Peptides against a protein of PDB entry 4KTY. Designs and how they scored, part 65

Target 1, 266 residues: chain A of PDB entry 4KTY
Amino acid sequence: YVLNDIGVIFYGEVNDIKTRSWSYGQFEDGILDTCLYVMDRAQMDLSGRGNPIKVSRVGSAMVNAKDDEGVLVGSWDNIYAYGVPPSAWTGSVDILLEYRSSENPVRYGQCWVFAGVFNTFLRCLGIPARIVTNYFSAHDNDANLQMDIFLEEDGNVNSKLTKDSVWNYHCWNEAWMTRPDLPVGFGGWQAVDSTPQENSDGMYRCGPASVQAIKHGHVCFQFDAPFVFAEVNSDLIYITAKKDGTHVVENVDATHIGKLIVTKQI

## One batch from the design tools (peptide; made by RFdiffusion4, then SolubleMPNN)

Design b2_p14_4_s2 (from b2_p14_4, 8 letters changed)
Fold by OpenDDE base, seed 4:
Structure b2_p14_4_s2 (fold): chain B 266 residues (1-266), chain A 14 residues (1-14)
Amino acid sequence: as target 1 above (266 residues)
Amino acid sequence: SSALDLQEILNNHK
């Protein structure tokens, strides 16, 4: 039995779901060695390398270049003059091999690129992993478990009053592991995200967060459960910013975020 | 926006 090293990443809109092929290449020459090199660059203690909780958390940090000279530099400004446009990548292999060869972060990635590379990393290290796409994915920037949308008195959106945003879609990973650090029942799939979105205890990383915990509204469990919960279940809070400086909640939409989460079983 | 239609948005339903 040979596992398929080609996957599909879902993207687009909830009413216009699109797919992109992605080659994980976890069995190609040099890829496992590169994944080990990533952990070496992270200065990961040898005792931790056998712990999928630690490995996935380190991976979420190291697949992005922030903080630690990790694998991928993110860019969302549509100006990719000093590297490869995110859309040009077709798999993890070229990225990982470039990183290993140059020993410098590779430019550039966006969410599906991060998720693709991270999926390869996890699988190479024996951690079952899959890519998850969330449509209408919230980015709670101020950790208040809600998505704030500020409106001017005329009803136009004021994007300057908050850094909260909604992605039409966002890709991250789920990794399968036991969670002896959590109560019984919260093992299994764990959300992990290498796209640099928020700082988590000093580094741009996310997870592992128990999918079961999040599904049942348990946001008190490590790691980053509130952030992941917000991505899939934030209420949209429409706030009118009055000229006098007061804020008035005009509407609450509890159904918009996380309309569809697409993944596949391993 | 990326070539893969990635878009960061602020919804306005009013």
Scores: peptide ipSAE 0.137, ipTM 0.745, DockQ to the pose 0.179
Fold by OpenDDE base, seed 1:
Structure b2_p14_4_s2 (fold): chain B 266 residues (1-266), chain A 14 residues (1-14)
Amino acid sequence: as target 1 above (266 residues)
Amino acid sequence: SSALDLQEILNNHK
C-alpha cells in the first residue's frame, strides 16, 4: 500500500467491471518534492505535516484546483481543448511534474485521475493508501442522507428539482491511520476524496472519514461522514411533483446505492 | 463522456 508504484483502478458498470492500470510513480524523480510543494502551497504548518489526519485532509483539498489553485482541474463536459482529456492520463507523474513546473492547475481530471494523483500524494508521504471504486455512487447535494429523484405526474424524471445525482461509478481513496480524535475502534482505513463534489467547512474536500464508523452507521464523527455514508448507502426517494406544487413520496429503494465497492488487494 | 465510461445515471446535469 506504500511501496507499490503501479496500481489498478476499477471502473465501468456493476455488470461490466473494467480495470485500468495506473502508474503512481511515488519514487520517480521530483515527485516527493512536488508533494512537499503541494503542502507548501496549502500553507500547511510544519507541525501538522507529521499528522496523517491533517495531511490527508489537506491533500483532499489540494489535489483539486478549487479554492486553492491545487493540482487538478475537473471537467465533465467532454470539452478538453485547453488541456489533456482525463482519459489520456496513464499515471500521476506527468500531472504532478506539470503542476510543479507551471505552478498552475493541470487540466483535466475526473474521479479516477483525482484518486490516482491523491494516492501518489499519500504514498509519497508514507501514508498507506488505496483507491476504492463505488458502483452506483450517490452524490448527496443537500446533506439529507438520501437521494431525491423527482418525477412528473406522467412518470418522467424532473432533473431540475434536485442537484442530487448518482454516478455509475466513483473513485476515491482510503488512507490507513490511527484516529486518536475518535473513539477506540474507528482507526484504520479512512475514506478521503479529492474529487471536488461538495464543500466541507469552506473548501472542496472530503475526509478522513472512518470506514468502520460508517459501516456501523456512525455519521457523527469527523470528517464528512454523512457525505461518505450517503455515497455508499443512500436510499433512493422517488417523489412525484404534483401540478399543484405538492410533493408525494411514491417509492423508496434502499438497495440501489453502493451496489458494489471494490478495491485492489495488495 | 470519457473513454472510462463515467456518467451520471440519475439527474445527469453534466
Scores: peptide ipSAE 0.168, ipTM 0.763, DockQ to the pose 0.103
Fold by OpenDDE base, seed 5:
Structure b2_p14_4_s2 (fold): chain B 266 residues (1-266), chain A 14 residues (1-14)
Amino acid sequence: as target 1 above (266 residues)
Amino acid sequence: SSALDLQEILNNHK
């Protein structure tokens, strides 16, 4: 995982899986220096830089520009006039080198770009990492581990009440590390996500969340396990908001979210 | 949505 400098990112739909090549370039000139610079910008103490838990969490925060003028500015409005469209990037090197040179956030990224850059960051620092794509990925906005979809009486979605959303696909990272801060058995792959989705204790960051913990429903384990759990396993709750102000649960779909999780084997 | 078919969706099964 650490040695591969070219990767494949899965995207598209669960029934129409697509792939995109991505150059991580963790061995290219200036990339390690840039990764160190990122940690410098995060004001990460030297002692923490040897801890993959801290490094991955800091990286999760710093690969996005929010809060700390990190590496990438996200944009999802199809307006990319002040930078590079997310789809134009082919790898991490140009992004990281631009960040290092300009010392300003690079525009623009979406989930696979964040995941690509974050993967480079992790691998560059010796942390085994891979990109994971989740199809029908939930975005729980109120931390209740379910997707609340509010419907009008006519059956249309009430956009005002519905705050949760689902991505057709979402990319994040898994990083391999021991978790001495967790019970035995919850080391190994840890979900980390640099795409700015939710605030985690003051910063737009996510993880490391133990994949094993999430798999077994241990959402109480740090960090951000409830959010990651919801991304892959939340139920869809369809609620009709009646004109009289009452809410009625019309349907529960426990099969829609997390239809497929894909990662490259090598 | 992006050129890579990324889209935020709300599923209505009613």
Scores: peptide ipSAE 0.145, ipTM 0.750, DockQ to the pose 0.191
Fold by OpenDDE base, seed 3:
Structure b2_p14_4_s2 (fold): chain B 266 residues (1-266), chain A 14 residues (1-14)
Amino acid sequence: as target 1 above (266 residues)
Amino acid sequence: SSALDLQEILNNHK
């Protein structure tokens, strides 16, 4: 999880799992310097740079360009005219070196690109890390731990009212660390996500969230455990918004989200 | 959608 410089990222659909090779390149020339530069840009105190909790949280924020002119600009609208299409990247090295050279955010990334670059960042700094792919990954937009899907009276989705969304797949990272700030048993793998999805205490960042805590339904522990929990275990609530302004729950699906979570073991 | 099949989906009830 630290020494491997080439990895595999899972994507596609639950019934058609696909893999993509990704070169992390954490040992390549200039990459460690770039990771240090990222922490410098974040104005991270030197005393915190040895703390994987702080480092992973800072990395979560800085791998995306939002808020802080971080590494990658996300784009999901199929318009990539001013940079590199997300699918064209094959590894982290070119992205990180471009960022270091230009000192400007690199265009463009999507979840696996964010996860790939973040994985390099973590591994480069000696933090065991892996990429995790969640199929049917929820994006809770209003922090209520459920997917509120509003329907018109005809049964079609009301896109104006529906703010929550589901990705067919989403990639994030797990980083291995002790969590002395949490109760015993909640160390180990921590979910961290650099894809900009929701604001967490003023910045687009996510984690570290204890995987063990989430598995046991504990969402009260820092950081962003409710959001990560929702990504893998949200109920879909189908609500009909009637013309008279009333809302009626039509159906609840508790099995759709987090259908499969995959990570490379070796 | 992206070349890697990433899609934001809104599930329909029907």
Scores: peptide ipSAE 0.149, ipTM 0.752, DockQ to the pose 0.172

Design b2_p14_4_s3 (from b2_p14_4, 9 letters changed)
Fold by OpenDDE base, seed 1:
Structure b2_p14_4_s3 (fold): chain B 266 residues (1-266), chain A 14 residues (1-14)
Amino acid sequence: as target 1 above (266 residues)
Amino acid sequence: SSQLDLQEILKEHK
C-alpha cells in the first residue's frame, strides 16, 4: 500500500467492469518535493504534517483546484481544449510535476485522476492508501442521506427539481490511520475524496471518514461520514411533482446505490 | 484513452 508504485483502477459499468493501469510514481524525482510544496501552498503548520488525519484532509482539499488553486481542475462536460483530456493521463508524475513547475492548476481530471494523484500524495507521505471504486455512486446534494429523484407526471425525470445525482462509477481513496479522535474500533481504513463534489466546512474536500463506523451505520463522526455513507447506501426516493405543486412519493429503491464496491487486493 | 472511460451522470433512474 506504500511501496507499490503501479496500480490498477476499476472503472466502467457495473455490468462491464474495466481496469486501467496507473503509475503513482511516488519514488520519482521531484514527486516528494511536490507533495511538500502542496502542503506549503495549503499553509499547513509543521506540527500538523505528521498527523495523517490532518494531512489526508488537507490533501483532499488541495488535490482539487477549487478554493485554493490546488492541483487538478475537474471537467465533465467533454470540453478539454485548454488542457489534457482526463483519459489521456497514465499516472500522477506528469500532473504533479506540471503543477510544481507552473504553480497553476492542471487541466483536466475526473474521479480516477483525482484518486490517482491523491494516492501518490498519501503514499509519498507514508500513509498507506488505496483506490476504491463504487458503481452506482450517489451524490447527495442536500445531506439528507437519500437520493431525491423528482418525476414529471408522465414519469420522466424533472431535471430542474432533481438536484441529487448518481455516477455510473466513482473513485475515491482509503487511507490507513489510527483515529484517536473517534471511539475505539473506528481506526483503520478512512475514506477520503479529492474529487470536488460537495463543500465541507468551507472547502471542497471529503474525509477522513471511518469505514468501520460507516459500515456499522454510524454517521455522526467526523469527517463527512453522512456524505460517504450516502455515496454507498442512500435510498432512491422517486417523487412525482404534480402540476398543482404537490409532491407524492411513488417508490423507494434501497438496492440501487452502491451495487458494487471494489478495490485492488494487495 | 477513450470516451468510454469518462464518468457519467445517470439520468434514467426509473
Scores: peptide ipSAE 0.329, ipTM 0.820, DockQ to the pose 0.130
Fold by OpenDDE base, seed 2:
Structure b2_p14_4_s3 (fold): chain B 266 residues (1-266), chain A 14 residues (1-14)
Amino acid sequence: as target 1 above (266 residues)
Amino acid sequence: SSQLDLQEILKEHK
């Protein structure tokens, strides 16, 4: 989880799983220096750089450009004229070296690019890390652990009322560390995500969230456990907005989100 | 294809 510099990222659909190679290149020239530069740009104190909890949380924030002029600019609108299309990247090295050279955010990334670069960052700094792909990944934007899908009376989605969304797939990272800040038993793999999805205490970042805590429904444990829990285990609530202003729950689907979670064993 | 796929969920609901 630290020594491998080439990996595989899963994407696509549950019934049509696809893979792509990704070169992490954590041992390539200039990459370690770039990772240190990233932490410098984050103004991370030296004492915190030895703490994987702090490092992974800072990395989660800095791999995306939001808030702090971090590494990657996300784009999901199929307009990539001012940079590189997300699908064109084959590894982390070119992205990180460009960031170090230009000292400006690199365009563009999507979830697997964020996860790939973040994986390099973690491994480069000696934190065991892997990429995880979740199919039918929920994005709860109001922290209620539900996917509220509002429908018109004709059955069409009311896009004005519906703020939550679902990715057909989403990639994030798991990092291995002890969690002395949590009760015994909640160390080990921690979910961390650098794709900018939700604001976490004033910054677009996510984690570390204890995988064991998530598995056992302990969403009160820091950091961002409710959001990660919702990504893999939220119920879909279909709500019809009536003309008279009332809301009627038409259906509840507790099985759709998080149908498959896969990772490559190293 | 777009990563965001809310319409796929709607199709499965119907």
Scores: peptide ipSAE 0.081, ipTM 0.717, DockQ to the pose 0.577
Fold by OpenDDE base, seed 3:
Structure b2_p14_4_s3 (fold): chain B 266 residues (1-266), chain A 14 residues (1-14)
Amino acid sequence: as target 1 above (266 residues)
Amino acid sequence: SSQLDLQEILKEHK
């Protein structure tokens, strides 16, 4: 297959879809070497480096700096001291080369930056990959497959009790591979996410999760299918926390999360 | 460039 080294990332709002170009640069000098270096830093066994399941999972962990001094440090507080604002990046090459040169995590990234760099990593290693944008993307923080929004008696959000969150959009990756470890039919596109969101068996990583399995409601298959499922299909549960400690479900919204999932066709 | 409009949101219910 012919792989493009320039792509498009979708962002913005569901009613105002925006796009930006992103240079993956998987064929640029030093990029393959850097991808190999990333796997070296992960101490990935050589026998696993030819397995897209293992490679994508390792990449998911290593593209973020958490746990293992991986490639990118995330920041979402609009204060980007000692680094580059996430929006200033235009491609993966500078980030990866900086990482290789400094051998320290690069500051800073947000979801599309993580997805962009991860896409380069996957493509560079011969794994067909694309970036996916999910509008109204849920972040289930307590692994209950729903978004619990706690409200004060006056109707305001109780931020102390509300641990789950929703992104107006979130970018992750899909990687194409066979899944001999799963039942027949669940190969193909696999969701993988390098943006540090939740811990997965000891480190911040996500996937590969079978897109087909998730589409059919199968969340029992490795890896992290419940989390990915929740990102695109969680119900919003509005709960009023009474002063006496009781909780009352005020409303359930089953239509808000995952209103639109878009990707550039390969 | 500017922020790419990434925003954490909580949909309120009244």
Scores: peptide ipSAE 0.178, ipTM 0.764, DockQ to the pose 0.155
Fold by OpenDDE base, seed 5:
Structure b2_p14_4_s3 (fold): chain B 266 residues (1-266), chain A 14 residues (1-14)
Amino acid sequence: as target 1 above (266 residues)
Amino acid sequence: SSQLDLQEILKEHK
């Protein structure tokens, strides 16, 4: 269990790995109160607040503003006129305190900001947590465990048909907990993600997904194991869409996604 | 490349 309030986040590209310091500040004044406030805003039953499974799942939903006016508004369009550019944040404290004060979502975040704030939330509530960076991270939007890349006849990507995407990198969290709701052996590190990527049973949230279960291919275990599995292990399926409406599989790449997964506990 | 963009190598696949 790491109680350090300063961390390092990995980002960039697999061939140009970069690091960024992040101040979690889980012990600073007002932060615990804000974390409790977040759970209050989620209308979380008091009986569930001692369960790390429920807490981490609620946290994954509430750290993003979607659905429930949670903490952070994501933006990836390089237009941040109505807030703070994601790259300007250096820690979780200012974000959480602004949320508590304004009672409105804070602008703006991207994956490392979401992961940083979520890490503070988890640690503040006594859940061991770390940030994980996955390079060439897949975003499977239809839960088929494939990255379906549709190509025009000239070989260019058909953006209309291609709904799946690949991040050059993506940050999420792993939280340590027992999983009595799963078979024996699938406790320990659980993947949780607060960056709004996919809807999970009605809300933009992700996890907890057992890392051990994913490693053994048990994608049927709750929560969101197929999505997390796809992030790290999807095959790229290149499909040529013919003018006559037929589809031809041109290539399958099983090595591109999840080339490097990095985490540092400090 | 930005995080949001599909990988350039995929866009250029032939």
Scores: peptide ipSAE 0.093, ipTM 0.719, DockQ to the pose 0.430

Design b2_p14_4_s4 (from b2_p14_4, 9 letters changed)
Fold by OpenDDE base, seed 4:
Order: structure tokens, then C-alpha cells, then sequence
Structure b2_p14_4_s4 (fold): chain B 266 residues (1-266), chain A 14 residues (1-14)
């Protein structure tokens, strides 16, 4: 989880799983320096740099460019003007070195790019980390722990009534650490996500959220457990928006989200 | 779509 500098990222569909090689390159020249530079740009206290909880949370914020001039600018519009298409990246090294050299956010990334760079960051700093792919991954935008799907009276989806969405797949990271700030048993793998999805107490960041806590339905523990829980366990709520403004729940699907969560063991 | 076929599945209903 720390020594491997080449990995595999899972993507595609739950019934058609695909893999992409990714070079983490945590041992390449300039990468450690860049990771330290990232923490410097975050103005992270020296005392906190030895705390994996703080480091992973700062990393989740800084790997994306939002709020703090972090590493990667996300783009999902399929245009990617003034940068590199997310699919063109093959590893973390070029991205991190460009960031260090230019001192400006690098364009562009999507979830696997964010996860790849974040994985390098964590491993470079000695934090065991892996990339996790969740198929049918929910994005709960209004923090209600459900995935709202609004339908017109004719049955067509009205995407304007909610910002909730479901990705065919989403990649984030798990980092291994103790959680002395949580009850016993909730250490180990912690979900962290650098893809800018939701604001978490003032910044686009996510985690660390205890995987064990989430698996047992404990969403009260810091950080961002409700959001991560929703990604893997949201119920789909199909709501018909009537012309008179009333909403009617037509169906509830509790089995669709989080069909498969895949991660490499080594 | 991208080469990695990342997409919001709800958009398919449009």
C-alpha cells in the first residue's frame, strides 16, 4: 500500500468492469518535494504534518484546485480547453511536477485522476492508501442521505429539480490510520476523497470517514460520514413532480446504489 | 464522453 508505485484503477460498469493502469510514482524525483510543497501551500502547521488525520483531510482539499489553488482543476464538460483531457493522464508524476513548476492548478482531472494523485500524495507521506471504485455511486447534494430522482408527470426525469446525481462509477481513496478521535474499532481504513463534490465545513474536501463506521451505519462520526454513506448506500427516491407543485413518491429503490465497491489489495 | 466513460446515469433519461 505504500511501496507499489504502479496501480490499477477500476472503472466502467458493474457488469463490465474495466481497468486502467496508473503510475503513482511516489519515489520519483521531485514528488516528495511536491507533496511537501502542497502542504506548504495549504499553510499546514508543522505539528499537524505528522498526523495522518490532518494530512489526509488537507490532502483531500489540496488535490483539487477549489478554495486553495490546489493541484487539479476538475472538468466534466468534455471540452477541456486550455489543458489536458483527463483521459490523457497516465500517472501522477507529470501532474505533480507541473503543479510544482508552474505553481498553478493543473487542468484537468476527473475522479480517477484525483484519486490517482491523492494516492501518490498519501503514499509519498507514508500513509497506506488505495483507490476505491464504487459502481452506481450516489452524489447526495442536499445532505438528506437519499438520492432524489424527480420525474415529470410523463415519467421523464427532470434533472433541474435536484442536484443529486448517480455516477456510473466513482473513484476515491482509503487511507489506513488510527482514529483516536473516534471510539475504539473505527480506525483502519478511512475514506477520503479529493474529487470536488461537496463543501465540507468551508472547503471542497471529504474525509477521513471511518469505513467501519459507515459499514455499520454510524454516520455521526467525523468527517463527512453522511456524504460517504450516501455514496454507497443511498436509497433512490423516485418523486413525481405534479404540475400543481405537489410531490408524490412513486418508488423507492434501496438496492441500486453501491452495487459493487472494488479496490486492489496490494 | 471520455475514454473512461464516466457519466451520470440519470442523464440517460433526458
Amino acid sequence: as target 1 above (266 residues)
Amino acid sequence: SSVLDLQKILEEHK
Scores: peptide ipSAE 0.160, ipTM 0.768, DockQ to the pose 0.139
Fold by OpenDDE base, seed 1:
Structure b2_p14_4_s4 (fold): chain B 266 residues (1-266), chain A 14 residues (1-14)
Amino acid sequence: as target 1 above (266 residues)
Amino acid sequence: SSVLDLQKILEEHK
């Protein structure tokens, strides 16, 4: 599976699961060169380029344009006048070659586009990688491992107070590597995400986070384990914001987030 | 392009 240059990405909704083909094209002319160019743009030291931990973390930062003029500009407002709509892409090759040629970020992507390009990047550099789709994927913006949904007294959502959100679906990557920096047993699949969601120590990046550690409830290990844990396992906390400024927890839903996690087996 | 392909923030949590 790691050697396949064409893959399938799951998307849609939990009750209407859809698949799309994606051409990774890791063996196409110019693609490996472009991946090396990406690391050059990141000013990554040569000594770190052989370390999958460092490479995957740099890749998660550089596949998005934020902070460092990386590969892809994200857009979620349905306005794509100055580029290609996210749904129009069919693979990584055109995106990466455009980036290499123009030396400017490519417009536009959403999660599966980021994940597709990132998958190509990882595979080109010899890191086994796959795409994961999470339905009802939480976006915890304050790192408290829960989705805080603030309600008015009438039961409507208070959009000003509610900063956390839930995607209908979200795609990220898992990369296979050893983790000598972690306790024994936490190597293997590592969650990495290039979709710009949250700042991680100064850059929009995410991971590598040990999948095994997260599955066992360990969120204390680098990198970004709390955020990834929250994406798949956070509770929904419904809080009524009273007019007097007090907050009352009305309900807790521990079953909504992470309804289904799908990936192709290698 | 298909609007059905796009990521969406669920209104219940917005």
Scores: peptide ipSAE 0.322, ipTM 0.812, DockQ to the pose 0.115
Fold by OpenDDE base, seed 2:
Structure b2_p14_4_s4 (fold): chain B 266 residues (1-266), chain A 14 residues (1-14)
Amino acid sequence: as target 1 above (266 residues)
Amino acid sequence: SSVLDLQKILEEHK
């Protein structure tokens, strides 16, 4: 999880699982220096750079360009005229070296690009890390642990009222560390995510969230456990908005989100 | 050589 510089990322759909090779290149020239530069840009104090909790949280913020002129600009609207299409990247090295050279955010990425670069960052700094792919991955917009899908009376989705969304697939990272800030037993794998999805205390970042805590429903544990829990375990709530302003729950689907979670063993 | 499928929001949920 630290020494392997080439990986496999799962993508596609649950009924058509695909894989892509990704070169992490954590040992290539200039990459470690770039990771240190990223922490410098974040103005991270030296005392915190030895703490994987702080490092992974800062990394989740800095791998995306939001808030802090971090590494990658996301694009999901099929407009890539001012940079490189997300699908054109084959590894982290070119992205990180471009960022170091230009000192400006690199365009463009989607979840697997963010996860790939973040994986390099973590491994460069000696943090065991892997990429996880979740199919039917929920994006809870209001932190209520539900996917609230509002329907018109004819059954069509009311896009104005529906703020939550579901990705066909989403990639994030798990990082291995102790969690002295949590109760005993909640160390080990921690979910961290650099794809900009939701604000966490004023910044687009996510984690570290204890995987064990998530598995046992302990969403009160820092950081961002409710959001990560919702990504893999939220219920779909279909709500009909009546003309009189009332809401009626038509159906609840507790099995759709997090249909499959895949990671490569290294 | 292969084009990676883009991440997308499912329309049935938005």
Scores: peptide ipSAE 0.304, ipTM 0.807, DockQ to the pose 0.097
Fold by OpenDDE base, seed 3:
Structure b2_p14_4_s4 (fold): chain B 266 residues (1-266), chain A 14 residues (1-14)
Amino acid sequence: as target 1 above (266 residues)
Amino acid sequence: SSVLDLQKILEEHK
């Protein structure tokens, strides 16, 4: 989880699972220096740089460009003008070195690119890390632990009312650490996500959230456990918006989200 | 196809 500098990332769809190689390159020249530079840009105190909880949370914020001129700009519009298409990247090294040299966010990334770069960042700093892929991954936009899907009377989705969304797949990271700030038993793998999805106490970041806590339904623990829980376990609530302004729950699907969660053992 | 590899929001929830 630390020594392997090349990995496999799962993507695609649940009925068409695909894999791609990714070069993490945590031992390549300039990469560790770039990771330190990232923490410098975040204005992270030196005393916190030895704390994997703080480091992973800062990394979650800084691997994306939002808020703090971090490493990667996300794009999902299939245009990708003035940059590199997300699918063209094959590893973290070129991205991190470009960021270090230009001192500007690199364009463009999607979830596996964010996860790949974040994995390099964590491993460079001695934090065991792996990439996790979740198929049918929920994005809870209003922090209510469910996917509220509003439908027109004709059955089509009302995009104006529907703020929650579901990714065909989503990649994030798990980082290994102790959690002295949590009850005993909730250390180990922690979910962290650098793909900008939701604001967490003022910045687009996510985690570390205890995987063990989430598995046991404990969402009250820092950080962002409700969001991560929702990604893998949200119920789909189908609500019909009537012409008279009334809302009626038409259906509830508790099986759709988190259909498959995959990670490569390293 | 590279396009098929991209992350996308699913809209067919009915």
Scores: peptide ipSAE 0.314, ipTM 0.810, DockQ to the pose 0.131

